# Peptides against a protein of PDB entry 5K2M: the designs that were tried, part 33

Target 1, 273 residues: chain A of PDB entry 5K2M
Amino acid sequence: MRIGITYTVLRREEMAIKERAGEFGEVVMLHEDDLLFPGNYDLDVVIIRNVSHFKALYTARLFESEGIPTVNSSRLIFEAGDKLFATLRLAGKVPVPEWKAALSEGGALRVPDSLGYPLVSKPVFGSWGRLLAKVNDRDSLEAVLEHRKWMKNPLYGIHYFQEFVEKPGRDIRSYVIGGEFVGAIYRYSNHWITNTARGGKAEPCSDPEVEELSVKAWEAFGEGALAIDIFESEKGLLVNEVNPNMEFKNAARVTGADMAGKLVEYAVEVAKT

## One batch from the design tools (peptide; aimed at target 1 Y7 N245 N250)

Design b2_p18_3_s3 (made by RFdiffusion4, then SolubleMPNN; from b2_p18_3, 8 letters changed)
Fold by OpenDDE base, seed 1:
Structure b2_p18_3_s3 (fold): chain B 273 residues (1-273), chain A 18 residues (1-18)
Amino acid sequence: as target 1 above (273 residues)
Amino acid sequence: SEEEREELEIALKEEAAE
C-alpha cells in the first residue's frame, strides 16, 4: 500500500496522518510544490490536506484523473466545501438553519421578506468566519450588498443567507469518517461566530443526539471524512455546515479520539475498493 | 490568491497558538 498525502503546511494534523499512515504502508508526502500533472504517481490512494479549498478540490480531481482515488474525493470537496451546495445536501436529511439564496442584489433585498431579521450573510466559500455578517436591518443588508459589488470573484455575487440562530455561547463540531462517528467538541465563544481559530475554547461533547445527527449529516454526502458544525437552538440541533478539509488537532487533543488513524483507515479502505 | 494567503496565515497562527 502506497499512501500519498498532499499538503500546504505540515500541521499537527498532517504529522499525525503521516505517522499513522506509516503503519499501513509506504507514505509519500507531497507538498503543493511537488504536484505536477499529468504525472506518473505510484500511489494507491491520496489523502488531501491542502489548506485552500480550491487547491484541495483541483488536487483531488487531478489525482482522480490519473486513476488514483482520493480522501476526500473531488466530488465531496466540491459539494461539502460550498456552503450552499452543502446546505442543499443537508436540508434533505437533517434539520438546518432556515436559509435563502439570491442570485442578484434585487433578489437579496427580498430575503428579509421571507426570513426576517436578523440574518447571517455568508459567502458560499471560505473558512474561519471570513466575510460572515450579522445583518440586523435594511441598512446593513444594503451595505453588505454594496461591498459585494466591488469584489472581483463572481462567487461573491451568490448571496447566501441564514436565519440568525441564538446559541448558548457555544457550538458543536463533530467528526464523521467513513460513516463512523469519531468524536465531538463544544466550541465556546462570547461572540456569535464560534470558532476555535478566533480564540474559542474546546471541550468534549458526549451527546447521543449529536452522534446520531452527525452520522445522518454525513449520510447526506455518503462518503469521506467530514467535520460537522452543529448549533444548539431553541428548535433543537441544527446542522449549520460541513468541512471536507477538517482541522482536528483540538478535537483530537480534547477527546482523545484517533482521528488521524480513522482517516488513514478509511483511506486504506478506499484504496481497496 | 488573497483568500489562499489569508487561509495560510490563519492556519499558521492557529499552529503557533497551541
Scores: peptide ipSAE 0.024, ipTM 0.609, DockQ to the pose 0.824
OpenDDE base, seeds 2, 3, 4, 5: peptide ipSAE 0.019, 0.020, 0.019, 0.022; ipTM 0.569, 0.568, 0.562, 0.573; seed 5 fails the geometry check

Design b2_p18_3_s4 (made by RFdiffusion4, then SolubleMPNN; from b2_p18_3, 10 letters changed)
Fold by OpenDDE base, seed 2:
Structure b2_p18_3_s4 (fold): chain B 273 residues (1-273), chain A 18 residues (1-18)
Amino acid sequence: as target 1 above (273 residues)
Amino acid sequence: DEEEEEELELALKEEEEE
C-alpha cells in the first residue's frame, strides 16, 4: 500500500501521521510545491493535511479525479469546512446553537429580531476564531456589516450568525474518525473565543454524553475524520462546528489517544473499499 | 505555546495569500 500525505508545513500532526503510516505501507510525503495536476500518482490513498481549507478541498478533489480516494474526501471537506453547510447537516441530528443566515445587509439587520443580543457573527469559512465578532448591539452589527461590504471575498457577503452561548470558561473538542470516538479535551480560555492556539489550556474530557453526541454529530456527515467543537450551555451540550482538517497535537498529548494511528487506520480502510 | 503561535501565524499567512 502506498499512502500519500499532502501538507503545507510539517507539524507534529503530520510527523505523527507519517510515522504511523509507515507501519501500514510506503509513505509518500507531498508538499504543496510537489502537487501538479493532472498527474501520474501511484497512490492507494491520500491523507489531506494542507493548512488552507480551500487548498485541502481542491487537493482532495484533484486526487479523486485521478481515481485516488482521500481522507478526508472533497465532499466532507466542502460540507464540514463551511460553517453554514455544516450547521445544515448538524441541525437535523444534534442540538446546535440557534442560528440565522442572511444573504443581504437588509436581511442581516433583522437577525436580532430572532436571535436577540448578544449574537456572534461568523464567516462561513476560516479557522482559529478569525473574524468572529461578538455583536452586543445595533451599532456593532452595523459596523460588522459595513466592514464585510469592503472585504474582497464574496463569501463574506454570506451572513452567518449564532446566538451567543455563555460558556463556563471552556469548550470541548472531540475527535471522531470513521464513526469511532477517539477522544475529547476541554479547552480553557478567559476569552469568549476558546482556542488552544491562542494560549488556552487543554485537559482531558471523559464524558459519556460528549462521546454519544460526538458520534451523532459525525453521523450527520457519515464519513471521514472530524474534530467536533461542543459548547456546554444552560440548554445542555450544543455542537457548534466541525473541522475536517483537524489539529490534534494538544488532544493527543493530553489524552494519550492515538489520533494519528486512528487516522491512518481509517485511510487504509478507505483505500481497500 | 510558541509552536501553536507559529502554526497560527502560518495559517494566517496561508489565508492571506488566498
Scores: peptide ipSAE 0.018, ipTM 0.583, DockQ to the pose 0.144
OpenDDE base, seeds 1, 3, 4, 5: peptide ipSAE 0.018, 0.020, 0.018, 0.018; ipTM 0.575, 0.575, 0.569, 0.573; seed 3 fails the geometry check

Design b2_p18_4 (made by RFdiffusion4)
Pose (drawn by RFdiffusion4):
Structure b2_p18_4 (pose): chain A 273 residues (1-273), chain P 18 residues (1-18)
Amino acid sequence: as target 1 above (273 residues)
Amino acid sequence: AEEEEEELVEMAKAWDEE
């Protein structure tokens, strides 16, 4: 059993994964510099841990082209990692915040007629709460759209919006791996953006409703290891997003759950075809 | 693109120290 781990830097998550994988077989640490294709790699499975979402997608696709299964797969990395594609997959399966998508500035200006104010603008490929905007009126919408327009990346032209959900000073992050619920936390902040990457704080979450909803959200994709973001609202729990390159150091510390071990166990199972 | 990748690496390192 040879287990590959692709990484950019060795965060705590990557170190814990390396250790757990060592109990099952030979660990082959693959920095981005070690990635060259086409190439001969002798691996039964690769755990994708690249920090760049896009580098993780392409390395997963490249290893798949060498006949080497990846966790997570290139398909899941793409579908789950893109807010719009993921929302299309979650819709009708679990409750989600109301959302709209537009393909131009003019189309985006009509979004408030459907969603109302306040609304949330966010990039389709983003993480760590970056470039999220709470838009309270037309002037703010025009400001966000004007800035998006001048940004180089054509992906900023896909305009994705959600109604603003009044959360109770926190949100929920949960983890489902291979269909098994493995834990959840609250992420608190005095700011409406609660990511731990922006200073949000982790506390244990033992709400049984989140466990069931988290499994249903995972079932919309039917594979892999997903970190799932959930909002509490006046209309019950809403699934906001899913994340295919999970960070869990605060979550594992707070809940005591072995998220790195469970990811590895799942990877060994996929390594058996 | 390169600048964005460098920023992500620095942010990930800073975050991991928490």

Design b2_p18_4_s1 (made by RFdiffusion4, then SolubleMPNN; from b2_p18_4, 10 letters changed)
Fold by OpenDDE base, seed 2:
Structure b2_p18_4_s1 (fold): chain B 273 residues (1-273), chain A 18 residues (1-18)
Amino acid sequence: as target 1 above (273 residues)
Amino acid sequence: DEEEYEELIREAIEIDKR
C-alpha cells in the first residue's frame, strides 16, 4: 500500500500521521510544492493535510480526478469547511446555535430582528476564529458590514450570523473518524473565542452525551475525519462547527487517543474499498 | 510546546492569507 500525505507545514500532526502510516505501507510525503496535476501518482490513498481550506479542497479533488481516494474527500472538505454549508448539514441532525444567512447588507441589517443581540458574525470560510466578531448592537453590526465591503474575497459578502452562546469559559472539541468517536477535550479560555491555538488550556472530556452528539454530527456528513466544536449552553449541547482539516496535537496529548493512528487506519480502509 | 504551536498556527494563518 502506498499512502500519500499532502501538507503545507510539517506539524506534529503530520509527523504523527507519517509515522503511523509507515506501519501500514510506503509513505509518500507531498509538500504543496511537489503537487502538479495531472501527475500520474502511484498512490492507493492520500491523506489531505494542507493548511488552506481551498488548497486542501482542490488537492483532494485533483487526486480524485486521477482515481485516488482522499481522506478527507473533496466533498467532505467542501461541505464541512464552509460554515454555512456545514450548518445546513448539521441543522437537520443535531442541535446547532440559531443562525441566519444574508446575501446583502440590507438583509444582514434585518438579522437582529430574528436573532436579537448579541450576535456572532462569521465568515463562511477561515480557521482559528479569524474574522469572528461579537456584535453587541447595531453600530457594531454596521461596522462589520462596512468592513466586509472592502474585503477582496466575494465570499465575505455572504453574511453568516449565529446567536451568541454563553459558554462556561470553555468549549468542547471532539474527534470522529470513520464514524468512530476517538476522543474529546475541553478548551478553556477567558475569551469568548475558545481555541487552544490561542493559548487556551486543554483537558480531557469524558461525557457520553458529547460522544453521542459527536457521532450524530459526523453522520450529517457520513464520511471522513472531523473535529467537532460543541458548546455547552443553557439549552444543552450545541454543535457549533466542524473541521475537515483537524488539528489534534493537544487533543492527542491530553486524551492519549491515537488520533493519527485512527486517521491512518481509516485511510487504509478507504484505500481498500 | 504551546509557543511552538502558536508559531506554527500563525505561520499557517499567514499562508492561508496569501
Scores: peptide ipSAE 0.021, ipTM 0.560, DockQ to the pose 0.108
OpenDDE base, seeds 1, 3, 4, 5: peptide ipSAE 0.019, 0.012, 0.013, 0.019; ipTM 0.560, 0.545, 0.525, 0.564; seeds 1, 3 fail the geometry check

Design b2_p18_4_s2 (made by RFdiffusion4, then SolubleMPNN; from b2_p18_4, 10 letters changed)
Fold by OpenDDE base, seed 4:
Structure b2_p18_4_s2 (fold): chain B 273 residues (1-273), chain A 18 residues (1-18)
Amino acid sequence: as target 1 above (273 residues)
Amino acid sequence: EEEEYKELIEEALEVDKR
């Protein structure tokens, strides 16, 4: 078994994945600078750990074009890594926050007619709560839309909105790999953006309802390794988003779950199919 | 696009330091 690991930065997660992968076979670390296609890669599977969503997506697709399976697959990265496309998958399977998409400023200005205020503006791509805006009124909406016009990436012209969900000062991040629930954490923050990357504390979450919902959310995609963000709302649990390029350092530390091992085990299974 | 990647890398590095 030869396991590739693509990466942008050698983080704690990549180190853990490398270490665990070494127990299953030969490990080939592939920095982004090492990637040139078409290439003669002698690999049975590649674990995709590129930081950029787009680099991860293209890297996965490039390996797949050479007959090498990836974890995650380019299909999963594409569908899960875009917040709007992920919502389209999730909405038919699990409860999600109310959402609207608009393809123009004029369309976006009508979103409050359906969702009301406050609402959340999200880019369809990006991590760590980047460019999330709580939009409390018309003036704030106009400002967000104006700023989006001057952003260079045309994907910022795709306007994705959610209802603002009141949370109990925390959210839930769960992990499902190959359809198996691996663990979950609470992420605490005094800010409406609860991401641990922004200084939130993590605690173990042991809730059977979270486990069941997490598996159902994963089943909306039907493959791979996903981190799942769940809100505790007045309406019950809502699946906010999924991440096909999950960070798990804090979750592994807090839960004691072998997330790196589970990811490698799944990659080895994928290599054998 | 390149600036977005730099920001992602910098943010990832900051997260790893925590």
Scores: peptide ipSAE 0.020, ipTM 0.497, DockQ to the pose 0.797
OpenDDE base, seeds 1, 2, 3, 5: peptide ipSAE 0.008, 0.014, 0.016, 0.017; ipTM 0.504, 0.494, 0.519, 0.486; seed 1 fails the geometry check

Design b2_p18_4_s3 (made by RFdiffusion4, then SolubleMPNN; from b2_p18_4, 9 letters changed)
Fold by OpenDDE base, seed 4:
Structure b2_p18_4_s3 (fold): chain B 273 residues (1-273), chain A 18 residues (1-18)
Amino acid sequence: as target 1 above (273 residues)
Amino acid sequence: EEEEYEELIKEAIEEDER
């Protein structure tokens, strides 16, 4: 078994994945600078750990073009890594926050007619809660839309909105790999944006409802390794988003779950398929 | 090392967001 691991930065996650992968076979670490296609890669599977969503997506697709399966697959990265596309998958299977998408400013200005205020403007891509805007009123909506016009990336012209969900000062991040629930954490924050990367405290979450919902959320995609962000709302649990390029150092530390091992085990299973 | 590490991750993410 030859396991590739693509990476941008050798994080704690990549170190753990490398270590666990070494128990199953030969490990080939592939920094982004090492990636050139087409290539003659002698690998049975590649674990995609590029930090960039787009680089991860293209890297996965490029390896797949060489007949090498990836974890995650380019399909999963594409579907799950876009908040709107992820919502489209999730909405048919699990409770999600109310959402609207608009393809123009004129369309976006009508979103409050359906969602009301406050609402959340999200870019369809990006991480760490960047460029999230709590939009409390019309003036704020107009400002966000105007600013989006000056953003160079055309994806900022895709206007994705959610209802603002009142959370109890925390959210839940769960991990499902190959359809198996691996663990979950609470992420505490005094800010409406909960993110452990921004210094949020993490605690173990042991809730059977979270486990069941997490598996159902994963089943909306039907493959791979996903981190799942769940809100505790007055309406019950809501699946907010999923991440096909998960950080798990805090979750692994807090839960004691072998997330790196589970990821490698799944990659080995994928290689054998 | 952790600060440089966080900066590198941040830069890589910000590249997508430009």
Scores: peptide ipSAE 0.394, ipTM 0.883, DockQ to the pose 0.115
OpenDDE base, seeds 1, 2, 3, 5: peptide ipSAE 0.322, 0.383, 0.352, 0.349; ipTM 0.866, 0.880, 0.873, 0.872

Design b2_p18_4_s4 (made by RFdiffusion4, then SolubleMPNN; from b2_p18_4, 10 letters changed)
Fold by OpenDDE base, seed 5:
Structure b2_p18_4_s4 (fold): chain B 273 residues (1-273), chain A 18 residues (1-18)
Amino acid sequence: as target 1 above (273 residues)
Amino acid sequence: EKEEEEKLKKEALEWDKR
């Protein structure tokens, strides 16, 4: 078996995946600079670890066009990596924060009539809490909408909003790979945006309700490896978003779970299908 | 190493921001 690993930056995650993949077969590391299509790649499966959402999406689709399966698939990357498309999948299976989408400024200005204030403005794409805005009033909403007009990417014209969820100074990140729950962590932050990349403390989360909810959230997509972000709210657990290009070094360290091994095992399974 | 990794991640994501 020949396992490709595409990457932008050789992180701890990519090093761990490489090491574990070596136990199952020959490993071919493919930096973004090594990728040219059409190509003659002799690979049974490719693990997609490109940092950019769009580069990951296109890389997956390009390998699939050569008849090589990918983990994650281009379909999963597309649907899970877009917050609105992910919400559409999730809302049918699990509790999610109340949300609205508008396709115009006039529509966006009416969102508070349904969600009230405060609300959260999110871009449909992007990671690490980039361009998230807590909108407390009409003046702040108008300012966010005005600034969006000057952003070059047309996807910024897709206005996605959630209710503001009061959290107990933490959120939950869980991991589901091939339908199996692998582990979960609490991420602590005094800021309303919880992100471990910004120096938050991580602790193990052992909660059967989180495990069950995480598997159900994964089943909304039905394939691949997902990180799942869950809020603890006054309404109970809410699935906020999913990530098809997950970082897991902190979660693996804190939980002791073999996330890299589980990802490789799933990729080997995909290669045999 | 961590600061360099974070810099490289930010550079890699500039494409997603444009």
Scores: peptide ipSAE 0.254, ipTM 0.847, DockQ to the pose 0.111
OpenDDE base, seeds 1, 2, 3, 4: peptide ipSAE 0.030, 0.031, 0.235, 0.085; ipTM 0.715, 0.710, 0.843, 0.774

Design b2_p18_5 (made by RFdiffusion4)
Pose (drawn by RFdiffusion4):
Structure b2_p18_5 (pose): chain A 273 residues (1-273), chain P 18 residues (1-18)
Amino acid sequence: as target 1 above (273 residues)
Amino acid sequence: SEEEDEELKFALEDEARA
């Protein structure tokens, strides 16, 4: 059993994964510098841990082209990592915040007629709460669209919006790996953006409703290891997003759950074809 | 790229705060 781990830097998550994988077989640490294709790699499975979402997608696709299964797969990395594609997959399967998509500035200006104010603008490929905007009126919408327009990345031209959900000073992050619920936390903040990457704080979450909803959200994709974001609202729990390159150091510490171990166990199972 | 730099920056700052 040879287990590859692709990484950018060795965060606590990557170190814990390396250790758990060592109990099952030879660990082959693959920094981005070690990635060259086409190439001969002798691996039964690769755990994708690149910090760049896009580098993780392409390395997963490249290893798949060498006949080497990846966790997570290139398909899941793309579908689950893009807010719009992921929302299309979650819709009708679990409750989600109301959302709209527009392809131009003009189309985006009509979004408030459907969603109302306040509304949330976010990039389709983003993470760590970056470039999220709470838009309370037309002037703010025009400001966000004007800035998006001047940004170089054509992906900023895909305009994705959600109604603003009044959460109770926190949100929920849960983890489902291979269909098994492995844990959840609350992420608190005095700011409506609660990511731990922006200073949000982890606490254990033992709500049985989140376990079931988290499995249903995972079932919309039917594979892999997903970190799932959930909102509490006046109309019950809403699934906001799913994440295919999970960070869990605060979550594992707070809940005591072995998220790195469960990811590895799942990877060994996929390594057996 | 700038996006990659920002992602790495968040990852490192989050780790430092841990």

Design b2_p18_5_s1 (made by RFdiffusion4, then SolubleMPNN; from b2_p18_5, 9 letters changed)
Fold by OpenDDE base, seed 2:
Structure b2_p18_5_s1 (fold): chain B 273 residues (1-273), chain A 18 residues (1-18)
Amino acid sequence: as target 1 above (273 residues)
Amino acid sequence: SEEDEKELEDALKEEAAE
């Protein structure tokens, strides 16, 4: 078996994936600079670890065009990596924060009529809480919308909003790979944006409700490896978002779960189908 | 951690250079 691993940066995750993949077959590391298509790649499966959502998406689709399956698939990356598209999948299966989407400034200005204040403005793409804004009032909403007009990417014209969820100083990150719950962590932060990549503390989360909800959230997509962000709210657990390009170094360290191994095992299964 | 911040910074730089 020949396992490709595409990457932008050789992080702890990519190193762990490489190491574990070596137990199953020949490993081919493919930096973004090494990728040319069509390339006639001799690979049974490719694990997609590009940092950029769009590079990951296109890389997956390009390998698929050569008949090589990917983990994650371009379909999953597309649907899960866009916050709005992910919400559309999730909302049919699991509790999610209340949300609104608007396609114009005029539409966006009416969002508070439904969600009230405070609300959260999110870009539909991006990681690590970039361009998240807590919008407390009309003036803040107008400011966010004004700034969006000057952003170059047309996707910033897609106005995605959520209710502001009061969290207990933490959120939950769970991991589901191939439909199996692998583990979960609490991510602690004094800021309303919780992310361990920003230096937040992580602790193991052992909650059967989190496990069940995480699997259901994964089932909304029905394939691949997902990190799932869950909020503890007054109205119960809410699935905030999913990530088809998961970081797991902190989760693996804290839980002892073999996230990299589970990902590789799933990729090997995909290669055999 | 300082390592996590550095890795994030590096990843953000790569993504911003696109």
Scores: peptide ipSAE 0.018, ipTM 0.550, DockQ to the pose 0.107
OpenDDE base, seeds 1, 3, 4, 5: peptide ipSAE 0.018, 0.017, 0.017, 0.018; ipTM 0.555, 0.549, 0.555, 0.563; seed 1 fails the geometry check

Design b2_p18_5_s2 (made by RFdiffusion4, then SolubleMPNN; from b2_p18_5, 8 letters changed)
Fold by OpenDDE base, seed 3:
Structure b2_p18_5_s2 (fold): chain B 273 residues (1-273), chain A 18 residues (1-18)
Amino acid sequence: as target 1 above (273 residues)
Amino acid sequence: SEEDKEELEDALLEEERL
């Protein structure tokens, strides 16, 4: 068994994945600078750990073009890494925050007629709460839309909105790998945007409803390793988003779950299919 | 490290510039 691991930065997660992969076979670490295609790589599977969503997507697709399976697959990265495409999958299986999409400014200006205020404007791509805007009124909506017109990337012209969900000063991040629930954490924040990377406290989450909902959310995609962001709302649990390029160092530390081992085990399974 | 975080943030910012 020859296991590739692509990466941008060698994080705690990549180190743990490397260590666990070494128990199953030969490990080939592949920095982004090492990736040239076609490359005729002699690998049974590649674990994709590129930081960029698009680099991860293209890397996965390039290995797949050489007949090498990837974890995650380019299909999963594409569908899960876009907030709107992920919502389209999730909405058929699990409760999600109320959402609207508009393809023009004129369409976007009518979103409050359905969602009301406050609402949240999100880019369809990006991480760590970048370019999230809480929109409280029409003037704020017009300002967000005006700024987006001048943004260079055409994807900013895809207007994705959610209802603003009041949270109890925390959210939930769960992990499902190969259809198995691995663990979950609470992420505490005093800001409406919760992010553990910004020094938020993490605690174990042991809730059977979270476990069941997380597995159902994964089943909307039907493959791979996903981190799942869940809100505790007055309406109950809502699946906000999924991440096909999950960070798990805090979750592994807090829960004691061997997320790296589970990811490698799944990659080995994928290599054998 | 903080450097790893900056490189991570830069890599993500570069993604947003595509």
Scores: peptide ipSAE 0.022, ipTM 0.630, DockQ to the pose 0.104
OpenDDE base, seeds 1, 2, 4, 5: peptide ipSAE 0.019, 0.019, 0.019, 0.019; ipTM 0.624, 0.609, 0.617, 0.558

Design b2_p18_5_s3 (made by RFdiffusion4, then SolubleMPNN; from b2_p18_5, 6 letters changed)
Fold by OpenDDE base, seed 1:
Structure b2_p18_5_s3 (fold): chain B 273 residues (1-273), chain A 18 residues (1-18)
Amino acid sequence: as target 1 above (273 residues)
Amino acid sequence: SEEDEEELRDALEEEARL
């Protein structure tokens, strides 16, 4: 068994994946600078750990074009890494925050007629709560839309909105790998954007409802390794988003779960299929 | 490390600014 690991930055996650992969076979670390295609890669599977969503997507697709399976697959990265595409999958299986998509400014201006205020504007791509806006009124909506006109990436012209969910000063991040629930954490924040990258405290989450919902959310995609972001709302648990390029250092530390091992085990299973 | 977080931040900012 030869296991590739693609990466941008050698984080604690990549180090842990490398270490665990070494128990199953030969490990080939592949920095982004090492990736040239077409190439002669002698690999049975590749674990995709590129930081960029797009680089991860294209890297996965390029290996797949050479007959090498990837974890995650390019299909999963594509569908799960886009907030709108992820919502489309999730909405068919699990409770999600109410949402609207608009393809024009004129369409976006009508979103409050359906969702009301406050609402959340999100880019379809991006991490760490970047370009998230709580839109409380018409003036704020107009401002967000005006700023979007000056953004060069055409994906900023895809207007994705959610209802604003009142949260109990935290959210939940769970991890499902190969359909198995691995663990979950609470992420505490006094800000409406809950993200551990913004200095939020993490604590273990042991809730059977979270576990069941997390597995169902994974089943909406049906493959791979996903981090799942869940809100505790007055309506119950809502699946907000999924991440096919999960960070897990904090979750692994807090829960004691072998997330790196589970990821490698799944990659080895994929290689044998 | 703080350096890893900065490098990650920079890589993700570059993608978002494209």
Scores: peptide ipSAE 0.189, ipTM 0.822, DockQ to the pose 0.107
OpenDDE base, seeds 2, 3, 4, 5: peptide ipSAE 0.106, 0.157, 0.123, 0.027; ipTM 0.795, 0.816, 0.798, 0.660

Design b2_p18_5_s4 (made by RFdiffusion4, then SolubleMPNN; from b2_p18_5, 8 letters changed)
Fold by OpenDDE base, seed 5:
Structure b2_p18_5_s4 (fold): chain B 273 residues (1-273), chain A 18 residues (1-18)
Amino acid sequence: as target 1 above (273 residues)
Amino acid sequence: SEEDKLELEDALEEEERL
């Protein structure tokens, strides 16, 4: 078996994936600079670890066009990596924060009529809480909408809003690979945006309700490896978002789960189908 | 893209911090 690994930066995750993949076959590391298509790639499967959502999406689709399966698939990256498309999948299976989408400024200005204040404005793409805004009032909403008019990417014209969820100073990140729950962590933060990359403490999360909800959230997509962000709310657990380009270094360290091994095992299964 | 650059910068910062 020949396992490709595409990457932008050789992180701890990519090193762990490379090491574990070496136990199953020949590993071919493919930096973004090495990728040209169409190409004559002799690979049974490719693990996609590009940092960019769009580069990951296109890389996956390009390998698939040559008959090489990818983990994650271009379909999963597309549907899970877009917050609105992910919400559409999730909302039919699991509790999600109340949300609204608008396709114009005039539509967006009416969102508070349904959701009230405070709101959270999100871009449909992007990571690490980038361009998240807590919108407390009309003036703040107008400001966010005004700034978005001058952003060059047309996707900023897709207005996605959630209710503001009061969190207990933490959120949950869980991991589901091939339909198997692998582990979960609490991420602690004093900020309303909880992210471990911004100095949050991580602790193991052992909650059967989180495990069940995480598997159901994965089943909304039905394939691949997903990190799942869950909020603890007064209404119970809410699935906020999923990530098809998961970072797991902190979660693997804290839980002791072999996330890299589970990802490779799943990729090997995909290669055999 | 500007997005790719920002994502790369965030990923690099995370590598340096941990």
Scores: peptide ipSAE 0.023, ipTM 0.576, DockQ to the pose 0.798
OpenDDE base, seeds 1, 2, 3, 4: peptide ipSAE 0.017, 0.019, 0.019, 0.019; ipTM 0.583, 0.591, 0.611, 0.608; seeds 1, 3 fail the geometry check

